Peptides against a protein of PDB entry 4GXB. Designs and how they scored, part 68

Target 1, 277 residues: chain A of PDB entry 4GXB
Amino acid sequence: VPTEEVSLEVLLSNGQKVLVNVLTSDQTEDVLEAVAAKLDLPDDLIGYFSLFLVREKEDGAFSFVRKLQEFELPYVSVTSLRSQEYKIVLRKSYWDSAYDDDVMENRVGLNLLYAQTVSDIERGWILVTKEQHRQLKSLQEKVSKKEFLRLAQTLRHYGYLRFDACVADFPEKDCPVVVSAGNSELSLQLRLPGQQLREGSFRVTRMRCWRVTSSVPLPSGSTSSPGRGRGEVRLELAFEYLMSKDRLQWVTITSPQAIMMSICLQSMVDELMVKKS

## One batch from the design tools (peptide; aimed at target 1 M273)

Design b2_p28_2_s1 (made by RFdiffusion4, then SolubleMPNN; its pose is not in this set)
Fold by OpenDDE base, seed 3:
Structure b2_p28_2_s1 (fold): chain B 277 residues (1-277), chain A 28 residues (1-28)
Amino acid sequence: as target 1 above (277 residues)
Amino acid sequence: DEEERERRRREEEERRERELKEWEELFS
């Protein structure tokens, strides 16, 4: 792609549009810096955020495809998909809520976290009771962003990334699940026949390894993936989990977001390693 | 032969119980 100046749209979690003038040859960090400058986010806070490629669903929700890598050209990455449903989103990219303290010290950082958190609640990524929801709304009405975040930090799945409904082979074959990543775990929410909703916690510290597999189903093969046509790329995330002492078991999640899941896993591991150092 | 069959059945049951316990721990 020839180097040209272009206007690139980057969305916040709430769908707010940030237009930045960048070069087509600008890498992810360059674009991120441009977005930060546009928002007046300090340089020392840029590292707490990342650019993500997402697919905007019909309801306006974002299906996270992957994090844009450092070597990527965001303009090319998004435009090459030739679909208006693909967007670039700015989101915080750390897991430990303790880092919120660093970010919320700045007005812009606070606003970004607030907007993201509001969106995550509205989208059902953060689980809230009726009473908690009432309290949150009250704080929103008062525009008490810090207090809002402090309350939100106590909520279930705060800071998690929620994926689209998918399928796992655990605990049963072809089990419909909702996967969320956060707090150094993959949370698998599922409802078995005749049972209540249950949540399984797969801690990354108990994962021996994981891999993403890309395959094209054979025309004659049974496509167990709901909603995927024949010939579409099937992505799977498989991880080997320490179920008990000296017992490893593979768990496989079939999802178009398998890559994003793996990115989350790696990111969580990396963050844990930083904390241990 | 019967003792061996019974032993195998017990071992399978113990395995199933362990697996169930592990599952319950994961989804607790």
Scores: peptide ipSAE 0.249, ipTM 0.711, DockQ to the pose 0.038
OpenDDE base, seeds 1, 2, 4, 5: peptide ipSAE 0.196, 0.077, 0.190, 0.195; ipTM 0.671, 0.474, 0.696, 0.674; seeds 1, 2 fail the geometry check

Design b2_p28_2_s2 (made by RFdiffusion4, then SolubleMPNN; its pose is not in this set)
Fold by OpenDDE base, seed 1:
Structure b2_p28_2_s2 (fold): chain B 277 residues (1-277), chain A 28 residues (1-28)
Amino acid sequence: as target 1 above (277 residues)
Amino acid sequence: DEAEREEEERRRREEREEELRAWEELWS
């Protein structure tokens, strides 16, 4: 693509649009800096956020596709998909809520975290009781952003990224699950027939390895994945997990968001490594 | 420092054990 000045739309978690003038040749960091400048986010806080490629659903919810890499050209990455459903979203890119303290000290950072958290609650990514919801609404009405965030930080799945419903081979084959990534884990929520909703945790520290595979189902083969037609690309995240002492087991998640899941895993591992250093 | 590290290791161990129990219950 020729180098040209373009207006690029970047969305916040709440769907607010940020228009930035960038070059088609600007890399992810350049675009991120442009967004930060537009929002008046300080340079020292830019590193707490990333740009993500997402698919906007009919209800306005975002299905995260992947994190934009440093070498990518965001304009090209989003426009090459030739669908208006694909958007670029700004979101915090750390997992430990302790880093919220750094971000919350700045007005713009606070607003970004607040907007993200409100959205995550509204979308059901953060799990709340009825009473907690009432408290959060009260704080929201008062526009007490810091207090809102402090309460939110105590909630189940705060800071998690929730994926679209998908399929896993755990605990049984073709099990419908909802995967969430956060707090150095993959949380799998499932409801087996006749069973209550259960949640299991796969800690990244107990994952020996993981991989993403892309495959095209054989024309003669039945797709084991509900809702996928023949010939559709099947993405899978497989990880080898220490289930018990000296017992490793492979778990496979079939999801179009497998790449994003793997990015989350790597990001969580990277953050843990930083904490250990 | 050493006491804090031991406590953190204990906490991590307990968390791992709880996680393992949760999965074992799913297999039962």
Scores: peptide ipSAE 0.022, ipTM 0.509, DockQ to the pose 0.025
OpenDDE base, seeds 2, 3, 4, 5: peptide ipSAE 0.010, 0.018, 0.007, 0.019; ipTM 0.405, 0.487, 0.406, 0.434; seeds 2, 3, 5 fail the geometry check

Design b2_p28_3 (made by RFdiffusion4)
Pose (drawn by RFdiffusion4):
Structure b2_p28_3 (pose): chain A 263 residues (1-190, 198-221, 229-277), chain P 28 residues (1-28)
Amino acid sequence: VPTEEVSLEVLLSNGQKVLVNVLTSDQTEDVLEAVAAKLDLPDDLIGYFSLFLVREKEDGAFSFVRKLQEFELPYVSVTSLRSQEYKIVLRKSYWDSAYDDDVMENRVGLNLLYAQTVSDIERGWILVTKEQHRQLKSLQEKVSKKEFLRLAQTLRHYGYLRFDACVADFPEKDCPVVVSAGNSELSLQLREGSFRVTRMRCWRVTSSVPLPSGGRGEVRLELAFEYLMSKDRLQWVTITSPQAIMMSICLQSMVDELMVKKS
Amino acid sequence: PAEVTVEELPLEPGQAMNVLYHNPAFEP
């Protein structure tokens, strides 16, 4: 791509706009640093956040497509799709909530965690009852951002990433499920199954050839993971999802974080 | 630290992609 200065909108998890001037040839880290500079996020906290490509739904919710890799050009990644529904999003990119402590030591870092947690609750990524949700919106007005986040850290599925509804062959073939990734596991809500990353020997992403539109081709995508169900018993679990690659990225990210910790 | 190994597998008829990831954090 010829080098040229352009304006790039990067959204926070709640949809707030962050406008940055970047080059068409800037890579992911360059764009991330420009967003951090605009938000006044300290350099030493940039590593706790990443940029994601998402599809914004009619209701404003985001369906995560992929975390942008180091070699990617974010301006090109989103513009090449030729659709205004696709957006670049900044979100925390670690899994263990112990790292929230490092981020919350800074006002901007705290504000970012607060904003995405509020959105996570509003969009049902964090699981609460109707009554609890009512209480939370109230506590939100009455407590500091820090206090609100400490409470949110104890809520069901805090720190998880939720995927569009899809199907899996667990427990039975073609079961409708909602899959979420977090806390070193995949959660399948059918009833529920919890599949620990440390019990996955491997996982595989497969695709059908592109098929004619039922001007975009369609592809059947699957994410299958080989799971240690019990001693010396491995069983494949298959999820059919257009977001199979994002699920694979989350599994790799969670495994990488476990290994960094182990080291 | 150990890293996830990525392996591209042969394609079956009607497939466009088949990629396997090997987990170093696996616990037998």

Design b2_p28_3_s1 (made by RFdiffusion4, then SolubleMPNN; from b2_p28_3, 10 letters changed)
Fold by OpenDDE base, seed 5:
Structure b2_p28_3_s1 (fold): chain B 277 residues (1-277), chain A 28 residues (1-28)
Amino acid sequence: as target 1 above (277 residues)
Amino acid sequence: PPKVVVIELPLRPGESRNVLYLNPVFEP
């Protein structure tokens, strides 16, 4: 692609548009720096954020596709998909809420975390009780961003990334689940017929390994799963989990976001390794 | 620090991707 100056749109979690002038040849970090400069985010805080490729749903929600890699050209990556549904989003890229303290010390960092958190609550990624919601709304009305975040940090699934509804083979085959990644775990929420909402927590420290597969179902005559057209790519994330002492079991999630789930696992592992170090 | 070990596995029929990730923070 010839090097040209272009206007690139990067979205915040709340849908706010940030327009940056970049080169088509600018890599992910270059674009991230341009976004940071546009927002007046200090250089020392850039590392707490990443650019993500997302698909914008009809309701304005974001389905995370993947994190943009360092060698990628964000302009090319998003435009090559030939769909206006795909967007680049800026989001925090760490898991431990302790790092919020560093980011919150800066006005711009605080605003970014606030906007993300508000959006995550509105989208139901962060789970809130009625009372908590009332308290959050009160703080939002007062524009008390720090206090809002402090309260939010105590909430269930704070800092989690929620995925689109998918299926898993646990606890039963073809079980509909909602997967969320955060706090060094994958949370699988499921509602079986006639049962209450259940949550399975799968800690990364109990995963021996995981596997990502992409496949096209072979035309087997019989089981057309009604929802996937013949020839659709099937993505799966499988992980080998220590269910009990000396008992490993594979759990398989079938999701178009399997790659993103794997990226989250890698990122959580990396962060844990830094902490052990 | 030890990183996730990424292993590309042989592709089964119909597969275009088969990648295994070994977890260094696994606590048996």
Scores: peptide ipSAE 0.651, ipTM 0.951, DockQ to the pose 0.787
OpenDDE base, seeds 1, 2, 3, 4: peptide ipSAE 0.397, 0.154, 0.394, 0.404; ipTM 0.749, 0.618, 0.747, 0.748; seed 2 fails the geometry check

Design b2_p28_3_s2 (made by RFdiffusion4, then SolubleMPNN; from b2_p28_3, 13 letters changed)
Fold by OpenDDE base, seed 3:
Structure b2_p28_3_s2 (fold): chain B 277 residues (1-277), chain A 28 residues (1-28)
Amino acid sequence: as target 1 above (277 residues)
Amino acid sequence: PPKVVKVDLPLAPGESRRVLYLNPVFEP
C-alpha cells in the first residue's frame, strides 16, 4: 500500500475526538505518539495508555473489540472494517490504581483519567451507591478532578473493563452474565429472574490456563442457538480455574469479545509479572 | 520476566482457531 498522509480520528472514553495526521504506514506506537503529542501528553506517560478498536453502539457506548497490536497499522485496521461504527479509542492500559499516581501528576494525564472515569461511571462500568453518586456529582460540579479520582478509586469495579452481556456455563449452563475484567480478575455478574445480583470472582492467579476458540456452527446440528444466523462465528473464552485445593474446573464464556477478554488476561498477567520482578 | 506462553492447538471440526495460553502467575 503506498504511504500516504491521512487524517485519523481517535476518540477518548468520553467521545471527545482527537484528530491526528499520520501516515497510512504508521504503526500503533507511531499513532499513539501522535495522539499524545496532540494532547500534550508527556512521552514518559505514553506507556500508560493504549489504542483500542471498539464498536460504537447506537446508545454511544463502546464495545471493545481488541487492543491494537504493536506492529498493526491503526488506519488500515479501522478503515478495512468498512463500517463507521468502528472507532479507535485511547484508554489507560494498566490495572493497578497505584499507577494513577504517576499519571495524575501531569495535567493532561489527570484530564484523561478524569474523563475516562466519568465515562465509566456514566456507563455503569464503575458501580456506585446513591450516596457515592451524590458525592461524585458534587466533586464534578466543583471540577475537583483529583478528589474525584481519589473517591472513584475506592469504588467497586474501578479500573475494570465491562463487556457486553454474554453467556457462561457458570454457575449453570447457558447463564446470562456480564463479565468485567480488572484488579487481576474476571468478574462474572449474574442476575437470574427473581434473584439478587450474584458475582463470581475469578482471580487470574488461580487460572492455570485459558483458551480462545473460534468456531462456525455446522448447519446440520439442531443446536443452532435461536437467533444466531447460519454461519456466524462463535467465540469462546475458556479458563481452567482452581476452584479449591487440587480441583480444577473449566469455565467457558461465549462472547464476541472473547479475544478482548483474553487480551485483558494477558495484560493483567504481564502487569503482575512486572510487579514480581 | 516470564511471559504468557501461547500455544496453537489442533482444531476440532468447525473450529478455525484454538489457542491456549499458559499462565506463568498461576499459583497452585
Scores: peptide ipSAE 0.656, ipTM 0.952, DockQ to the pose 0.808
OpenDDE base, seeds 1, 2, 4, 5: peptide ipSAE 0.653, 0.654, 0.652, 0.655; ipTM 0.952, 0.952, 0.951, 0.952

Design b2_p28_3_s3 (made by RFdiffusion4, then SolubleMPNN; from b2_p28_3, 11 letters changed)
Fold by OpenDDE base, seed 2:
Structure b2_p28_3_s3 (fold): chain B 277 residues (1-277), chain A 28 residues (1-28)
Amino acid sequence: as target 1 above (277 residues)
Amino acid sequence: PPKVVKVELPLAPGESENVLYLNPVFEP
């Protein structure tokens, strides 16, 4: 792509549009800096955020595809997909809520975290009781952003990234699940017959390894899951989990977001390593 | 600090990607 100045749209978690003028040759960090400048986010807080490639659903929900890598050209990455459904989203890129304290000290950082958290609650990524929801709404009406965030930080799945409904082989084969990543774990939520929500929590510290596989089902393969067309790419994330003392078991998630799940695992591991250091 | 080790594995028929990640924070 020839180097030219272009207007690039970057979305916040709530769908707010940030338009930045960048070069087509600008790398992810350059674009991130441009977005930060547009928002008046100070340089020392840029590292707490990342750019993500997402697919916008018909309902306005975001399906996270991947984190944009440092070497990528965000303009090229999004435009090469030739679909208006793909967007670039700015989101916080750390997992430990303790880092919120650093970000919240700045007005712009506070606003970004607030907007993201409101959106995550509205999308049902953060799980709230009726009473908690009432309290959050009251704080939102008062525009008490700090108090809102402090309450939100105590909620189930605060800071988690929720994925689209997919399939896992745990606890049973071909089990429909909703996966969420956060707090150094993968949460697998199962909707069993009878509306009993069962959650499996898989801590990253108990994962020996994980595997990402991309495959095209062979025409003769009996594993044509009902509803996937012949020749559709199948992505899987498998992880080897310490279920009990000296007992490792593979858990496999079949999802188009398997790559994004792996990126989340890598990111959570990296953060844990920094804390140990 | 130790990083996640990425290992590209041999591809089975029909596979286009097979990547193993070793977890340095694994606590056995």
Scores: peptide ipSAE 0.607, ipTM 0.941, DockQ to the pose 0.798
OpenDDE base, seeds 1, 3, 4, 5: peptide ipSAE 0.599, 0.009, 0.536, 0.594; ipTM 0.940, 0.439, 0.914, 0.936

Design b2_p28_3_s4 (made by RFdiffusion4, then SolubleMPNN; from b2_p28_3, 11 letters changed)
Fold by OpenDDE base, seed 4:
Structure b2_p28_3_s4 (fold): chain B 277 residues (1-277), chain A 28 residues (1-28)
Amino acid sequence: as target 1 above (277 residues)
Amino acid sequence: PPKVEKVELPLKPGESENVLYLNPVFEP
């Protein structure tokens, strides 16, 4: 791609648009710095955020595709998909809520975390009771962003990334699940017929390894699952989990977001390693 | 060095990607 100056749109979690002038040859970090500058985010806080490739759904929700890598050219990465549904989103890229303290000391950082948290609650990524919702609304009306965040930090799945509904082979084959990543775990939420909502928590410290597989189903004459077109790419995330003492079991998630799930696992592991050092 | 070890596995027919990640924080 020729090096040209272009206007690039980067979205915040709430859908707010940030327009930046960048070169088509600018790498992910260059674009991130341009976004930070546009927002007046201090340089020392840039590292707490990342750029993500997302697919915007009809309802305005974001399906996270992947984190943009350092060597990527964000303009090329998003435009090469030739679909307006793909967007670049700025989001916090750490998992431990303790890092919120560093970010929220700055007005811009506080605003970013607040906007993200409001959006995550509105999207149902953060789970709230009726009473908690009332409290959050009251704080929002008062524009008490710090207090809002402090309350939000106590909520279930605060800081989690929620994925689109997908399928897992746990606890049963072809089980519909909603996966969320956060707090050094994958949470698998499922509702079996006639049962209450169940959550399986899979801590990363109990995962020996994980595998990402991309495959095209061969036209074998047998049971193509109804609804997958012939030739659709199947992405799977499988992880080998310590279910009990000396008992490892593979759990496989079939999802178009398998790559993003793997990125989350890598990121959570990396953060844990930093804390152990 | 990457904190997570990435191993590219042999591809089966129809596979375009097969990557194994070894978890250094695994606690057996």
Scores: peptide ipSAE 0.632, ipTM 0.948, DockQ to the pose 0.720
OpenDDE base, seeds 1, 2, 3, 5: peptide ipSAE 0.629, 0.629, 0.629, 0.628; ipTM 0.949, 0.949, 0.949, 0.949

Design b2_p28_4 (made by RFdiffusion4)
Pose (drawn by RFdiffusion4):
Structure b2_p28_4 (pose): chain A 263 residues (1-190, 198-221, 229-277), chain P 28 residues (1-28)
Amino acid sequence: VPTEEVSLEVLLSNGQKVLVNVLTSDQTEDVLEAVAAKLDLPDDLIGYFSLFLVREKEDGAFSFVRKLQEFELPYVSVTSLRSQEYKIVLRKSYWDSAYDDDVMENRVGLNLLYAQTVSDIERGWILVTKEQHRQLKSLQEKVSKKEFLRLAQTLRHYGYLRFDACVADFPEKDCPVVVSAGNSELSLQLREGSFRVTRMRCWRVTSSVPLPSGGRGEVRLELAFEYLMSKDRLQWVTITSPQAIMMSICLQSMVDELMVKKS
Amino acid sequence: SLHLLSESHTPAELFEKDPPPFEMSTLP
């Protein structure tokens, strides 16, 4: 791509706009640093956040497509799709909530965690009852951002990433499920199954050839993971999802974080 | 037909070889 200065909108998890001037040839880290500079996020906290490509739904929710890799050009990644429904999003990119402590030591880092947690509750990524949700919106007005986040850290699925509804062959073939990734596991809500990352020997991402539109082709995508169901018993679990690659990225990210911790 | 796009493996040092049997949950 010829080098040229352009304006790039990067959204926070709640849809707030962050406008940055970047080059068409800037890579992911360059764009991330420009967003951090605009938000006044300290350099030493940039590593706790990443940029994601998402599809914004009619209701404003985001369906995560992929985390942008180091070699990617974010302006090109989003513009090449030729559709205004695709956005670049900044979101925390770690899994263990112990790292929230490092981020919350800074006002901007705290504000970012607060904003995405409020959005996570509003969009049902964090699981609460109707009554609890009512209480939370109230506590939100009455407590500091810090106090609100400390409470949110104890809520079901705090720190998880939720995927569009899809199907899986667990427990039975073609079961409708909602899959979420977090806390070193995949959660399949059918009833519920919890599949620990440490019990996955491997996982595979498969795709059909592109098919004519039922002007975009369609692909059937699957994410299958080989799971140690019991001693010396491995069983494949298959999820059919257009977001199979994002699920694979989350599994790799969660495995990588466990290994960094182990080291 | 489906074609492999990628395959990843859990590192051997991390992979759990002797876990308790897996069970599905029923929630209230």

Design b2_p28_4_s1 (made by RFdiffusion4, then SolubleMPNN; from b2_p28_4, 13 letters changed)
Fold by OpenDDE base, seed 2:
Structure b2_p28_4_s1 (fold): chain B 277 residues (1-277), chain A 28 residues (1-28)
Amino acid sequence: as target 1 above (277 residues)
Amino acid sequence: PLYLVAEFYTPEDLFETDPEPFELKELP
């Protein structure tokens, strides 16, 4: 791709558009810096955010595809897909809410976290009770962003990334699940027939390993899952989990977002390593 | 055909060796 100056649209979690003028040859960090500059985010806070490739669904929700790589060319990456549904999104890229304190000290950082959190609540990524919802709305009306975030930090799945509904082989084969990544874990929510909603918290520190696989299902009458065309690429995330002392078990999640899930796990491990060092 | 895209391991110093048993929790 020839080096040219282009206008690139980067979205915030709430769908706010940030237009930046960049070169087609600008790498991820260059684009991120341009976005930061446009938002007046200070340089020392840039590292708390990342650019993600997402697919915008019809309802406006974002399905995270992957984090843009360091040496990737965001303009090329998004435009090469030749679909308007793909977008670049700016989002915080850390898991420990303690880092919010650093970001919240800056007006722009505070606004970004606030916008993201509001969006996550509206999308149901963060779970709230009726009373909590009332309190949040009150704080939102008062535009008390810091207080809003402090309350939000106590909420279930704060800081989690919610994935599209998918399928796992746990606790049973072909079990519909909703996976969320956050707090150094993958949370699997599921409801088996006649049962209550249940959650499995799979801590990354109990994952011995994980892998992403790609396969093409063979044309067979039994392998046609609804919504997947025969011959479509099937992505899976499998992790070997320490269920109890000396008891390892593989759990496999079938999802088009398997790569993103893996990236989340990698990021969680990296963050934990930093905190431990 | 199954292809491995990537495989990762949790560092030993982060890996919990004696955890409480995993349980699915019912949500209200």
Scores: peptide ipSAE 0.609, ipTM 0.950, DockQ to the pose 0.789
OpenDDE base, seeds 1, 3, 4, 5: peptide ipSAE 0.608, 0.607, 0.608, 0.607; ipTM 0.951, 0.950, 0.950, 0.950

Design b2_p28_4_s2 (made by RFdiffusion4, then SolubleMPNN; from b2_p28_4, 11 letters changed)
Fold by OpenDDE base, seed 5:
Structure b2_p28_4_s2 (fold): chain B 277 residues (1-277), chain A 28 residues (1-28)
Amino acid sequence: as target 1 above (277 residues)
Amino acid sequence: PLYLVSEFYTPEELFETDPEPFELKELP
């Protein structure tokens, strides 16, 4: 791609558009810096955010595809997909809510966290009771962003990334699940026939390893998910989990977002390592 | 055909060796 100046659209979590003038040759960090500058986000807070490639659904919700890597050219990465449904989104990229304190001390940082949190609640990524929802709405009406965030930080799945409904082989084969990543874990929510909603919290610190695999389903295989045509690539995330002392078990999640799930796990591990060192 | 795209290991320093047994929890 020839190097030229282009207008690139980057979305916030709430769908707000940030237009930045960048070069087609600008790498991810360059674009991130441009976005930060446009928003007046201080340089020392840039590291708390990342750019993500997402697919925008019909309802405006985002399906996260992957984090943009450092060597990537965001303009090329998004345009090469040749679909308007793909967008670049700015989102916080840390897991420990303690880092919110650093970000929310700045007006712009506060606004970003607020917008993201509101969006996550509206999308059902953060789970709220009726009373909590009422309290949150009241705080929104008062435009009390700090108080809103403080309350939100106490809510279930605050800071989690929710994935599209997918399938796992746990606790039984072909089990429909909703996976969320956050707080150094993968949360699997599932409801088996005739049973109550259940959740499994798979902490990354109990994953011995994980892997992403790609496969092409056999034409005759009944395992073709109804929505996947013949020859479509199946992505899976498999992790070896320490279920109990000296008992390892593989859990496999079949999802087109397997790569993103893996990226989340990597990011969680990295953050934990930083805290430990 | 199955292809390995990537494989990652949890650092030994972070890996829990004696955890409480995993359980699925019922949500209210």
Scores: peptide ipSAE 0.639, ipTM 0.951, DockQ to the pose 0.790
OpenDDE base, seeds 1, 2, 3, 4: peptide ipSAE 0.632, 0.637, 0.636, 0.637; ipTM 0.948, 0.950, 0.949, 0.950

Design b2_p28_4_s3 (made by RFdiffusion4, then SolubleMPNN; from b2_p28_4, 11 letters changed)
Fold by OpenDDE base, seed 5:
Structure b2_p28_4_s3 (fold): chain B 277 residues (1-277), chain A 28 residues (1-28)
Amino acid sequence: as target 1 above (277 residues)
Amino acid sequence: PLYLVSEHYTPEELFELDPEPFELKELP
C-alpha cells in the first residue's frame, strides 16, 4: 500500500467516533498515539489501552476479533477485510481493576473508563441486579463518573470481555456456553436442559497450557452448525486444566473468537507475571 | 485437516499445583 495520509476512524466502547489523520504505513502504536493525542490522553496512560479489531453487529454490539499487534498497520488490517462491519476499537487492555485508579486520575482516562463501563453494562457484559441498575442510573443522571465507576468495580464481571455464544465440550459434548474473559479467568456460563444457570470459573493459573486450532469440517459431518456453510474454518480453543490435585482435563471451546480468547489468556498471564515481578 | 494456530504454556511460577477442586456453581 502506498504511503499516504488517510483519515482513520477509531471507535470508543460506546461507539463514539474518533477520527485521526495517520499514514497508511503507521503501525499500531503510531495510531494509538494519534488517538491518544486526539483525545488529549496523557502519554503515560497510553499503555493502559489497546486497539482491537471488532465486528460490529446489527445491534451495534462489538464482537471482538483480535487485538491489533504491534507490527500491524491498522489501516491496512481493517480495510483489507473489505467489510464495513469491521471496526477498530479503543479499549482498556489491563485486567486488574486496581489500575483504574491510575487511569481515572486523569479526566480523559476517567471518561474513557466511564464510557466503556456504561457500554459494558448496557450490553449485559457486566451483570447487575435491579437495585444496582437503579443506583447506576441515578449516578449517570448526576454525571458522577467516579462514583459510578466505584460502584461498577464491585459488580459481577466488571472488566470482563464477553464473547458471542459458542459451544464447549464441557461439562458435556456440544454444550452451548457463553464465555467471558476477565480477572485472570475464563468464565463459562451454561444452562443444561432442565437445569439452572451455572458458571464455571477457569483460572489461567490452573491452565497448564492452551492452544488454538483450525480445521475444515468434513462435508459429511452432521456437526455443521446450521449457520456454517460447507468449508468454513472451525476455530477451537483447547486448554488443559487442573481440575483437582494431579488431575488434568482438556476443555475445548469451539468459537470463531478462539484467537481472541487466546489473546486474552496470554494478556492475563503477562499481567500476572508483571505483578510477580 | 487440523492445524495448530498457536500453543501457549502458563509459566511454572504462576501455575497452582494444589488447587481446590473445580466446581460448577449455580447462579442465582
Scores: peptide ipSAE 0.636, ipTM 0.957, DockQ to the pose 0.787
OpenDDE base, seeds 1, 2, 3, 4: peptide ipSAE 0.632, 0.628, 0.631, 0.628; ipTM 0.956, 0.956, 0.956, 0.956

